# Peptides against a protein of PDB entry 4GXB: the designs that were tried, part 107

Target 1, 277 residues: chain A of PDB entry 4GXB
Amino acid sequence: VPTEEVSLEVLLSNGQKVLVNVLTSDQTEDVLEAVAAKLDLPDDLIGYFSLFLVREKEDGAFSFVRKLQEFELPYVSVTSLRSQEYKIVLRKSYWDSAYDDDVMENRVGLNLLYAQTVSDIERGWILVTKEQHRQLKSLQEKVSKKEFLRLAQTLRHYGYLRFDACVADFPEKDCPVVVSAGNSELSLQLRLPGQQLREGSFRVTRMRCWRVTSSVPLPSGSTSSPGRGRGEVRLELAFEYLMSKDRLQWVTITSPQAIMMSICLQSMVDELMVKKS

## One batch from the design tools (peptide; made by RFdiffusion4, then SolubleMPNN)

Design b2_p19_3_s2 (from b2_p19_3, 8 letters changed)
Fold by OpenDDE base, seed 1:
Structure b2_p19_3_s2 (fold): chain B 277 residues (1-277), chain A 19 residues (1-19)
Amino acid sequence: as target 1 above (277 residues)
Amino acid sequence: EEFLNPEALYNEVARKLAL
């Protein structure tokens, strides 16, 4: 793509549009800096956020595809897909809520975290009780953003990224699950018919390794994967988990978001390494 | 079920983080 000045749309978690003028040759960091400048976000807070490629669903929800890498050209990455359903989203890119303190000290940072958190609650990524919801709404009405975030930080799955419903081989084969990544874990939630909600928590510190595989199913006369056409790429995330002392077991998740899940795993591991150093 | 053109990426977790 020839180098030229273009207008690029970047969305916040709540769908707010930020338009920036960039070069088609600008890399991810350059675009991120442009977005930060447009929002008046200080330079020292840029590192707490990242740009993500997402697919906007019909209901307006975002399906995260992947984090944009440093070498990428965001304009090219999104436009090359030739579909308006793909968007670039700005979101915080750390896991430990302690880092919220740094971001919240700045007005713009506070607003970004607030908007993201409100959106995550509205989308059901953060789980709330009726009473908690009432308290949150009260704080929203008072526009008490700091207090809102402090309460939100105590909620179940605060800071988690929720993925689209998919399939796992845990606890049983072909189980429909909802996967969420956060707090150095993958949470697998499922509700089997006539049963209570079950959650499997898989801490990254107990994963020996993980892998992402991509493949194309062979045409079969009788076996069609529900929701996938013939020849459609199948992605899987598999991780080897320490279930008990000296007992490793592979868990496999079949999901179009397998790549994003692996990115989350690596990101969580990286953050833990930084904290441990 | 059989698949064509499988691709795989493996990531090892550092042992020192294992609990």
Scores: peptide ipSAE 0.019, ipTM 0.607, DockQ to the pose 0.069
Fold by OpenDDE base, seed 4:
Structure b2_p19_3_s2 (fold): chain B 277 residues (1-277), chain A 19 residues (1-19)
Amino acid sequence: as target 1 above (277 residues)
Amino acid sequence: EEFLNPEALYNEVARKLAL
């Protein structure tokens, strides 16, 4: 791709558009720095955020595809997909809410976390009770961003990334599940027919390993995931989990977002390693 | 279930994290 100056659109979690003038040859960090400069985010806070490739759904929600890697050219990465539904999104890229304290000290950082959190709540990524929702709305109306975040930090699935509905082989074969990643775990929520909502918590510390598999289903094989045609690439995330003492069991999630899930797992592990160093 | 051209990427988790 020839080096040209382009106007690149980067979205915040709430859909706010940030237009930056960059080169087509600018790498992820270059674009991130440009976005930071545009937002007046200080340099020392840039590392708390990352650029993500997402697919914007019809309802405006973002389906996260993957984190943009350091070597990537965001302009090329997004335009090569030849679909306007793909966007670049700025989002915080850490899991421990303790790091919010660092980011919140800056006005811009605070605003970014606030906007992200509001969006996550509105999209149902963060789970709230009616009373909590009332409290949050009150704080939002008062534009009390710090207090809003402090309350939000206590909420279920705060800081989690929620994935599109998919299928897992746990607890039963072909179970429809909603996977969320956060707090060093994968949360699998499911509701089996005639049963209550169940949540399986899979801590990364109890995962021996995981893998992403890409394959093309055979025509004679089992039915593909709903909405996927036969012959389409099928992605699976499988992890070997310590269910109990000396008992390992493989859990397999079939999802187009398997890659993103694996990125989250690695990111959570990396963060834990930093904390333990 | 059978697949054509399966590919897999494996990630090992450090055991020390399980402590």
Scores: peptide ipSAE 0.018, ipTM 0.599, DockQ to the pose 0.070
Fold by OpenDDE base, seed 3:
Structure b2_p19_3_s2 (fold): chain B 277 residues (1-277), chain A 19 residues (1-19)
Amino acid sequence: as target 1 above (277 residues)
Amino acid sequence: EEFLNPEALYNEVARKLAL
């Protein structure tokens, strides 16, 4: 690809657009630095954020595709998809809320976390009670960002990344689930007919291994999976989980976001390793 | 959205594993 100066659009979690002038040959870190400079985010806080490739849904929500890797050229990565639905998004890239303290010390960092958190609540990624919602709205009206975040940090699934509805083979075959990644776990939410909402928590520390597989289904008269057309690549994330003492069981999630899920798993493991060092 | 049932199948397993 010829090296040219281009204008690249990077979105914040709330959809705010950040335009940066970069070279087509600029790698992920170069683009990230450009975004940070545009936002006036200090260099020492850049490492708390990453660039993600997402697909923007009709309702404006983001379906995370993957984290952009270091060697990638973000401009090429997004434009090569030849669809305006794909965007580059800046988001915090750590899991432990304790790191919020470092980021919140800076005004720009605080604003980024605030905007992301507001968006996550609005999108239902963070779960809130009616009373909590009232409190959050009050704080939002007062523009009390620090207090807002402190309250948000106590909420269920704070800091989680929520995926699109998909299917798992646990607890039974073809269970519709909503997967969320955070707090060193995969949370699987499901509601079976006539039953209450259930959550399966799978801690990464109890995963012996995981893998992503891809397959092309044979032409069939009907699509077995909602939202998938004939001949579409089927992605699966499978992990071997320690269900109980000396009892391992494979759990398989069928999702177009299987790659992103695996990235989250690795990222959570990496962070745990850092904390233990 | 609503909070998950604390007595849900997966929650019980998770609690046992976390302890």
Scores: peptide ipSAE 0.012, ipTM 0.481, DockQ to the pose 0.026; fails the geometry check
Fold by OpenDDE base, seed 5:
Structure b2_p19_3_s2 (fold): chain B 277 residues (1-277), chain A 19 residues (1-19)
Amino acid sequence: as target 1 above (277 residues)
Amino acid sequence: EEFLNPEALYNEVARKLAL
């Protein structure tokens, strides 16, 4: 791709558009810096955010595809897909809410976290009770961003990334589940026949390993996933989990977002390692 | 069911976390 100056659209979690003038040859960090400059985010806070490739659904919701890597050219990465549904999104890229304190000290950082949190609540990524929702709405109406965030930080799945509904082989084969990543875990929400909604927590510290596999079903093969055409790439995330003492069991999640899930796992592990060092 | 070109990437978490 020839080097040219282009206008690149980067979205915030709430869908706010940030237009930046960049070169087609600008790498992820260059684009991130451009976005930061546009938002007047200070340099020392840039590292708390990352650019993500997402697929925008018809309802405006984002399906996270992957984090853009350092070597990538965001303009090329998004345009090469030749679909307007793909977007670049700015989002915080840490898991421990303690880091919010650093970000919240800055007005722009505060606004970014606030916008993201509001969006996450609206999308149901953060789980709230009716009373909590009332409290949050009250704070939102008062535009008490710091107080809003402090309350949000206490909520279930604050800081989690929620994935599209998919399938897992645990606790039973072909179980429909909703996976969320955060707080050093994969949370699997599932409902078995005749049972109430359950949440399974898989802590990364109890995962011996994980793998992502990709395969292409044969044309004669049947797909169990509604809406998936024959011949589409099937992605799976499998992790070997310590279920009990000296008992390891593989758990497999079938999802188009398996790559993103693995990125989250690695990111959570990396953050844990930083904390332990 | 048969699949073409299976590819797997493994991450050893236990090693990294010194579990």
Scores: peptide ipSAE 0.018, ipTM 0.582, DockQ to the pose 0.071

Design b2_p19_3_s3 (from b2_p19_3, 8 letters changed)
Fold by OpenDDE base, seed 5:
Structure b2_p19_3_s3 (fold): chain B 277 residues (1-277), chain A 19 residues (1-19)
Amino acid sequence: as target 1 above (277 residues)
Amino acid sequence: ETFENPQALYDEVARELAL
């Protein structure tokens, strides 16, 4: 692609549009810096955020596809897909809520975290009770962003990334699940026939390894996943999990977001390693 | 592609489960 100056749209988690003038040849960090400058985010806080490729659903929700890598050209990465449904989103890229303290000391950082958190709650990524929801709404009305975040940090699945409904082979084969990544785990929410909602927690520290595989489904009439066009690549995330002492078991998640899940796993592991050092 | 968890993290949990 020839080097040209272009206007690139980057979205915040809440759908707010940030327009930046960049070169088509600008790498991910260059674009991120441009976005930060546009938002007046200090340079020392840029590292707490990343750019993500997402697919915007009809309802305006985002399905995270992957994190943009350092060598990528965001303009090329998004435009090469030749679909307007793909967007670039700015989101915080750390897992430990302790890092929120660094970010929220700055007005812009605070606003970004607040907007993201509000969006995550509205989308049901963060789980709230009725009473918690009432309290959160009250804080929103008062525009008490710091207090809002402090409360949100205590909520279930705060800081998690929620994926689209998919299928796992645990606890049973072909079990419909909703996967969320956060707090050094994959959370699998499932409802078996005639049973209450259950959550399985898979801590990354108990994963020996994981892998992403791709396969071309045979034209078997039973691929009932609404919206999977004929011939779409089937992605799976499999991880080998220490279920008990000396008992490893493979768990496989079938999802178009398997790549993003693996990126989350690696990111969580990396953060844990930094903390351990 | 297969990714291995750092042995240091895995071993820590494995040891805890072995105790």
Scores: peptide ipSAE 0.255, ipTM 0.831, DockQ to the pose 0.046
Fold by OpenDDE base, seed 4:
Structure b2_p19_3_s3 (fold): chain B 277 residues (1-277), chain A 19 residues (1-19)
Amino acid sequence: as target 1 above (277 residues)
Amino acid sequence: ETFENPQALYDEVARELAL
């Protein structure tokens, strides 16, 4: 692609549009810096955020596809998909809420975290009780962003990334699940027929390994998810999990977001390694 | 296509659980 100046749209978690003038040849970090500059985010806070490729759903929700890599050209990455549903989103890129303290010391950082958190709550990524919701709304009405975040930090699945409904082979084969990544775990929420909502927690530290596989399903009428056209690539995330002492078990998640899940796993591992250093 | 990633923290936890 020839180097040209272009206007690139980057969305915040709440759908707010940030327009930046960049070169088509600008790499991910260059674009991120441009976005930061546009928002007046200080340089020392840029590292707490990343650019993500997402697919915008009809309801405006974002399905995270992957984190943009350093070598990528965001303009090319998004436009090459030839679909307007794909967007670039700015989101925080750490898992430990302790890092919120660094970010929220700055007005812009605070605003970004606040906007993201509000959005995550509205989207049901962060789970709230009725009472908690009332408290959050009260704080929102008062525009008490810091207090809002402090309360939000205590909520279930705060800081988690929620994926689209998918299928896992745990606890049984072909089990519909909702996967969320956060707090160094994959949370699998499921409701089996006639059963209550269950959550399986899979801590990254108990995963011996994980892998992503891609396959083209054979045209067998029975296993085609209704929404996938014939011949679509099937992605799976499999991880080998230490269920108990000396007992390893493979768990496989079938999801078009398997790559994103694996990115999350790696990111969580990386963060844990940093903490241990 | 398949790629595998080792979990760098597993060994430490595995040892703890084995104790």
Scores: peptide ipSAE 0.234, ipTM 0.817, DockQ to the pose 0.094
Fold by OpenDDE base, seed 3:
Structure b2_p19_3_s3 (fold): chain B 277 residues (1-277), chain A 19 residues (1-19)
Amino acid sequence: as target 1 above (277 residues)
Amino acid sequence: ETFENPQALYDEVARELAL
């Protein structure tokens, strides 16, 4: 692609548009710096955020596809897909809520976390009770962003990334599940027929390894997952989990977001390694 | 592609479960 100056649209979690002038040859960090400058986010806070490729759903919700890598050209990455459904989104890229303290010290950082958190609650990524919802709404009406975030930090699945409904082979084959990544785990929520909602917690520290695989189903294969057309690529995330002493078991998640799940796992591992250093 | 968890993270939990 020839080097040209272009206007690139980057979205916040709430769908707010940030327009930046960049070169088509600008890498992810260059674009991120341009977005930060546009928002007046200080340089020392840039590292707490990343750019993500997402697919915007009809209801305005985002399905996260992957994190943009350092060597990528965001303009090329998004435009090469030739669909307006694909967007670039700015989101915080750390997992430990303790890092919120650093970001919240700055007005712009505070606003970004607030907007993201409001959006995550509205989308049901963060789980709230009726009373908690009332309290959050009251704080939102008062525009008390710090207090709002402090309350939100105590909520279930705060800081998690929620994926689209998919299928896993745990606890049994072909279980419909909702996967969320956060707090150094994959949370698998499921409801089996006649049973209450269950949550399986898979801590990354108990994963020996994981892999992403892709396959093309055979035309005659009966395993057409509901919602995928015949002949679509099937992506799977499989991880080997230490269930108990000396007992490893493979768990496989079938999802078009398998790549993003793997990226989340690596990111959580990296953060834990930093904490141990 | 297969990713291995760093030994420093995995072994700690494995040792705890072995106790």
Scores: peptide ipSAE 0.257, ipTM 0.825, DockQ to the pose 0.047
Fold by OpenDDE base, seed 1:
Structure b2_p19_3_s3 (fold): chain B 277 residues (1-277), chain A 19 residues (1-19)
Amino acid sequence: as target 1 above (277 residues)
Amino acid sequence: ETFENPQALYDEVARELAL
């Protein structure tokens, strides 16, 4: 692509649009810096955020596709898909809520975390009771952003990334599940017919390894599951998990977001390694 | 592509479960 000056749209978690003027040849960090400058986010806080490629659903929800890599050209990455449903989103890129303390000391950082958290609650990524929701709403009305975040930090799945409904082979084959990544784990939530909501927690520290595989389903004659066109690539995330002492078991998640899940796992591992170090 | 968990993290948990 020839080097040209272009206007690039970057969305916040709440759908707020940030327009930046960049070169088509600008790499991910260059674009991130441009976004930060536009928002008046200080340079020392840029590292707490990343750019993500997402698919915007009809309901306005974001399906995370992947994190943009350092060598990528965000303008090219998003425009090459030739679909308006794909967007670039700015989101915090750390897992430990302790880092919120660094970010929220700055007005812009505070606003970004607040907007993201509000959005995550509204989307059901953060799980809240009726009473908690009332308390959060009261704090929103008072515009007490710091207090709002402090309460939110105590909530279930705060800081988690929620994926689209998918399928896993755990606890049973072909179980419909909702996967969320956060706090150094993959949370698998499922509701079987007539049963209560169940959650399986898979800590990354108990994963020996994981892999992403891509396959093309053979046209089996009869039961085409309605919705997957003939020839769609099937992505799977499989991880080998230490279930108990000396007992490893493979768990496989079938999801178009398998790549993003893998990125989350690596990111969580990296953060843990930094802390250990 | 297969990713391996750093041994340092995995060993810690494995040790805890062995106790």
Scores: peptide ipSAE 0.263, ipTM 0.823, DockQ to the pose 0.046

Design b2_p19_3_s4 (from b2_p19_3, 10 letters changed)
Fold by OpenDDE base, seed 5:
Structure b2_p19_3_s4 (fold): chain B 277 residues (1-277), chain A 19 residues (1-19)
Amino acid sequence: as target 1 above (277 residues)
Amino acid sequence: ETFENPQLYLDEVAAALAS
């Protein structure tokens, strides 16, 4: 692609559009810096955010595809897909809520976290009770962003990334699940017939390893995932989990977001390693 | 491709064995 100046649209979690003028040859960090400059985010806070490739669904929700890598060219990465449904989104890229303290000290950082949190609540990524929702709305009405975030930090799945409904082989084969990544775990929410909602927590510290595989299922055999036609590429995330003493078990999640799930796992592991050092 | 988690996993194993 020839190097030229282009206008690139980057979305915030709430759908706010940030237009930046960049070169087609600008790498991910260059674009991120341009976005930060446009938002007046200080340089020392840039590292708390990343650019993500997402697919915007018809209802406006974002399905996270992957994190843009350092050496990628965001303009090329998004335009090469030849679909307007693909967008670049700015989102915080750490898991430990303790880092919120650093970001919240800055007005722009505070606004970004606030907008993201509001969006996550509205989309059901953060789980709230009726009473908590009332409290949050009250704080939102008062535009008390700091207090809003402090309350939100205590909520279930705060800071989690929620994936589209998919299928797992745990606790039984072909089990519909909703996967969320956060707090150094994969949370699998499921409801089996005649049963209450259950949650399986898989801590990354108990994962010996994980892998992403791609396959093309044959038309004759194997169940197709909802929304995916037979013969289309199927992605799976499999991890080997320490279920009990001396008992490892493979758990497999079938999802078009398997790559993103793997990226989340690695990111969580990396963050834990930094904290442990 | 397989991703390994040796350090954190080994610590967890040790903790599990100690319990």
Scores: peptide ipSAE 0.307, ipTM 0.887, DockQ to the pose 0.046; fails the geometry check
Fold by OpenDDE base, seed 4:
Order: sequence, then structure tokens, then C-alpha cells
Structure b2_p19_3_s4 (fold): chain B 277 residues (1-277), chain A 19 residues (1-19)
Amino acid sequence: as target 1 above (277 residues)
Amino acid sequence: ETFENPQLYLDEVAAALAS
């Protein structure tokens, strides 16, 4: 793509559009800086956010595809898909809520966290009780953003990224699950026939390894993820998990978002490593 | 049918985090 100035749309979690003028040759960080400048986010807070490629669903929700890498050209990455449903989204890119303290000290950072949190709650990524919802709405009406965030930080799955419904081989073969990543874990929620909602927590610290694979299902092969036909690429995330003392077991998730899941795992691991160092 | 099986593999994460 020839280098030229273009208008690029970057969305916040709540769908707010941020238009930036960038070069087609601008890399991810360049675009991120442009977005930050447009929002008046200070330079020292840029590192707390990342740009993500997402697919906007019909209901306006975002299906995260992947984090844009440093070498990528966001304009090219999104336009090359030749589908208007793909968007670039700005979102915080850390897991430990302690980092919220740094971000929310700044007005713009606070606004970004607030908007993201509101959206995550509305989309059901953050789980709330009826009473908590009432409290949150009250704070939202008062535009008490700091108090809103403080309450939100105590909520279940705060800071998690929720994925689209997919399939896992745990606890049973071809089990429909909803996966969420956060707090150094993958949470697998499932409801087996006639049973209550169950959640499996897989802490990254107990994952010996993981891998992402892609394959084309064969007629004699195993079932694909729901809605995917034969011949379509199937992505899988598999991780080897320490279930008990000296017992490792592979868990495999079949999902178009397997890459994003892996990115989340790596990100969580990286953050833990930084904290440990 | 043709199939592809590329892999992104990360090993011994738990051990690294535990060290």
C-alpha cells in the first residue's frame, strides 16, 4: 500500500468513535499515539492500552480477533479484511486492577476505564447481582466515575475478556462453553444438560504449556465448532494443565478466537513475570 | 482433503512462573 494520509476510525469499548489522521504506513504504536493524542491521554499512560482487531457483531458487541502487533500497520490490517464488520478497538491491556490506580489518576484514563467498564457490564462480561447493578446505575447517573470503578473492581470477572461461545473437550467431549480470560486464569463456564452452571478455573500458573493449531476438518475427523462446516479452518487452543499432583491433562478449546485466547495467556504470563521480577 | 496444522507452542510456563 502506498504511503498516504488516511482517516482511521478507532473505537472505544463503548463504540465511541475516535477518528485519527495517520499514514497508511504508520505502525501500531504510531496509531496508538495518534489516538492518545486525540483523546489527550498522556504519553506515560499509553502503555496501559493496546489496539485490538475485533469483529463487530450484529448486536454491536465485539468479538476480539487479536491484539495488533507492533510491526503491524493497523490501517492495512483492518482494511485488508475487506469487511466493514472488522474494527480497531482501544482497550486497556493489563490484568492486575492495581494498575487502574495509575490510569484513573488521569482524567482521560479515568474516562477510558469507565467507558470500558460500563460496556463490559452491559455486555455481561462483568457479572453483577441485582443489588450491585442498582448501585452501579446510581453511580453512573451521578457520573461518579471513580466510585463506579472502585465498586466494579470488586465484581466477579472484573477485567476479564469474554469470548464467544465455543466448544471444549473438558469436562466432556464437545462441551459447549463460554471462556473468559482474566486474573491469570481461563474461566470456562458451562451448563451440562440438566445441571447447574459450572465454572472451571484454569490458572495460568498451572499450565505447563499451550498451543494454537489450525486444521481443516476431514470427513472422518472429529466434530468442528458449532456453525463451522467441513472444509473450514478450525482453530484450537490446547493447554496442558496440572490437574493434581503429578497429573497433567490436556484441555482443548475449539474456537475461532483461539489466537486471541493465546494472546491473553501470554499477556497474563508476561504480567506475572514482570511482577515476579 | 488438504489440511493445515500450524502450531504456536509455549512450553513450561508453569515451571517458569514457579522459578
Scores: peptide ipSAE 0.127, ipTM 0.756, DockQ to the pose 0.068
Fold by OpenDDE base, seed 2:
Structure b2_p19_3_s4 (fold): chain B 277 residues (1-277), chain A 19 residues (1-19)
Amino acid sequence: as target 1 above (277 residues)
Amino acid sequence: ETFENPQLYLDEVAAALAS
């Protein structure tokens, strides 16, 4: 691709558009720096954020596809898909809420976390009770961003990424589940017929390994998933989990976001390793 | 056909994190 100056749109979690002028040859870090500059985010806070490729759904929600890698050219990565539904999103890229303290020290960082958190709550990524919701709304009306975040940090699934509804083979085969990644775990929420909502927690520290596989399903009129075209690649995330002492069990999640889930796992592991060192 | 990606998590790392 010839090197030329282009206008690139990067979205915040809340859908706010940030337009940056970059080169087509600019790598992910270059674009990230451009976005940071546009937002007036200081250089020392850039590392707390990453660029993600997402697919914007009809309702405006984002389905995370993957994190843009360092060697990628974001302009090429998004435009090569030739679909307006694909966007680049800026989001925080750490899991431990303790790092919020560093980011919140800066006005721009605070605003970014606030906007992301508001969006996550509105989208149901962060789980809230009625009373908590009332409190959050009150703080939002007062534009008390710090207090809002402090309250949000205590909420269930704060800092999690919520994925689109998918299927897992746990606790039984073909279970519809909603997967969320955060706090060094994969949370699987499911409701079996006639049962209450259940949540399974799979801590990454108990995962011996994980893998992503891709396959082309055989054409079957009876097994066609809604929204999946004929010949679409099926992605699966499988991890071997220590269920109990000396008992490993494979858990497989079938999702088009399997790659993103794997990226989250790796990211969580990396962060844990950093904290351990 | 199934295409398997390389493992991203080694047993040694898992053990280290679990310990």
Scores: peptide ipSAE 0.229, ipTM 0.821, DockQ to the pose 0.093
Fold by OpenDDE base, seed 3:
Structure b2_p19_3_s4 (fold): chain B 277 residues (1-277), chain A 19 residues (1-19)
Amino acid sequence: as target 1 above (277 residues)
Amino acid sequence: ETFENPQLYLDEVAAALAS
């Protein structure tokens, strides 16, 4: 792509549009800096956020595809897909809520976290009780963003990234599950017929390894996953997990978001390593 | 056809699990 000046649209988690003028040759960090400047986010807070490639669903929700890497050209990455459903989204890129304290000290940072948190709650990524919902609404009405976030930080799955419904081979083969990543774990939620909601917690510190594989089904073969078209690439995330003492077991998740899941795993591990250093 | 991506192996975690 020839180097030229273009207008690039970057969305916040709530769908707010941020237009930035960048070069087609600008890398991820360059675009991120442009977005930060547009929002008046200070330079020292840029590192707490990342740009993500997402697919916008019919209801406006975002299906995260992957994090844009340093070497990527965001304009090229999004436009090469030749579909308007793909967007670039700005989101916080850390897991430990303790880092919220740093971000919240700045008005712009506070607003970004607030908007993201509101969106995550509205989309059901963060789980709330009726009473908690009432309290949150009250705080929203008062426009008390700091108090809102403090309450939100105590909620189940705060800071998690929720994925689209998919399939796992645990606890049984072909189990429909909802996967969420956060707090150094993958949470697998499922409800089997006649059973209560179950959640499997897989801590990254108990994962020996993981891998992403891709396969193309045979043209005459049946689709492995409902809703997948013929010839559609099947992605799987498999991780080897320490189930009990001296017992490792592979768990496999079949999902178009397998790549994003693996990115989350690596990101969570990296953050843990930084904390221990 | 199956394509295998490079396995993401965490030596530090593996070492901890093996200890």
Scores: peptide ipSAE 0.032, ipTM 0.683, DockQ to the pose 0.070

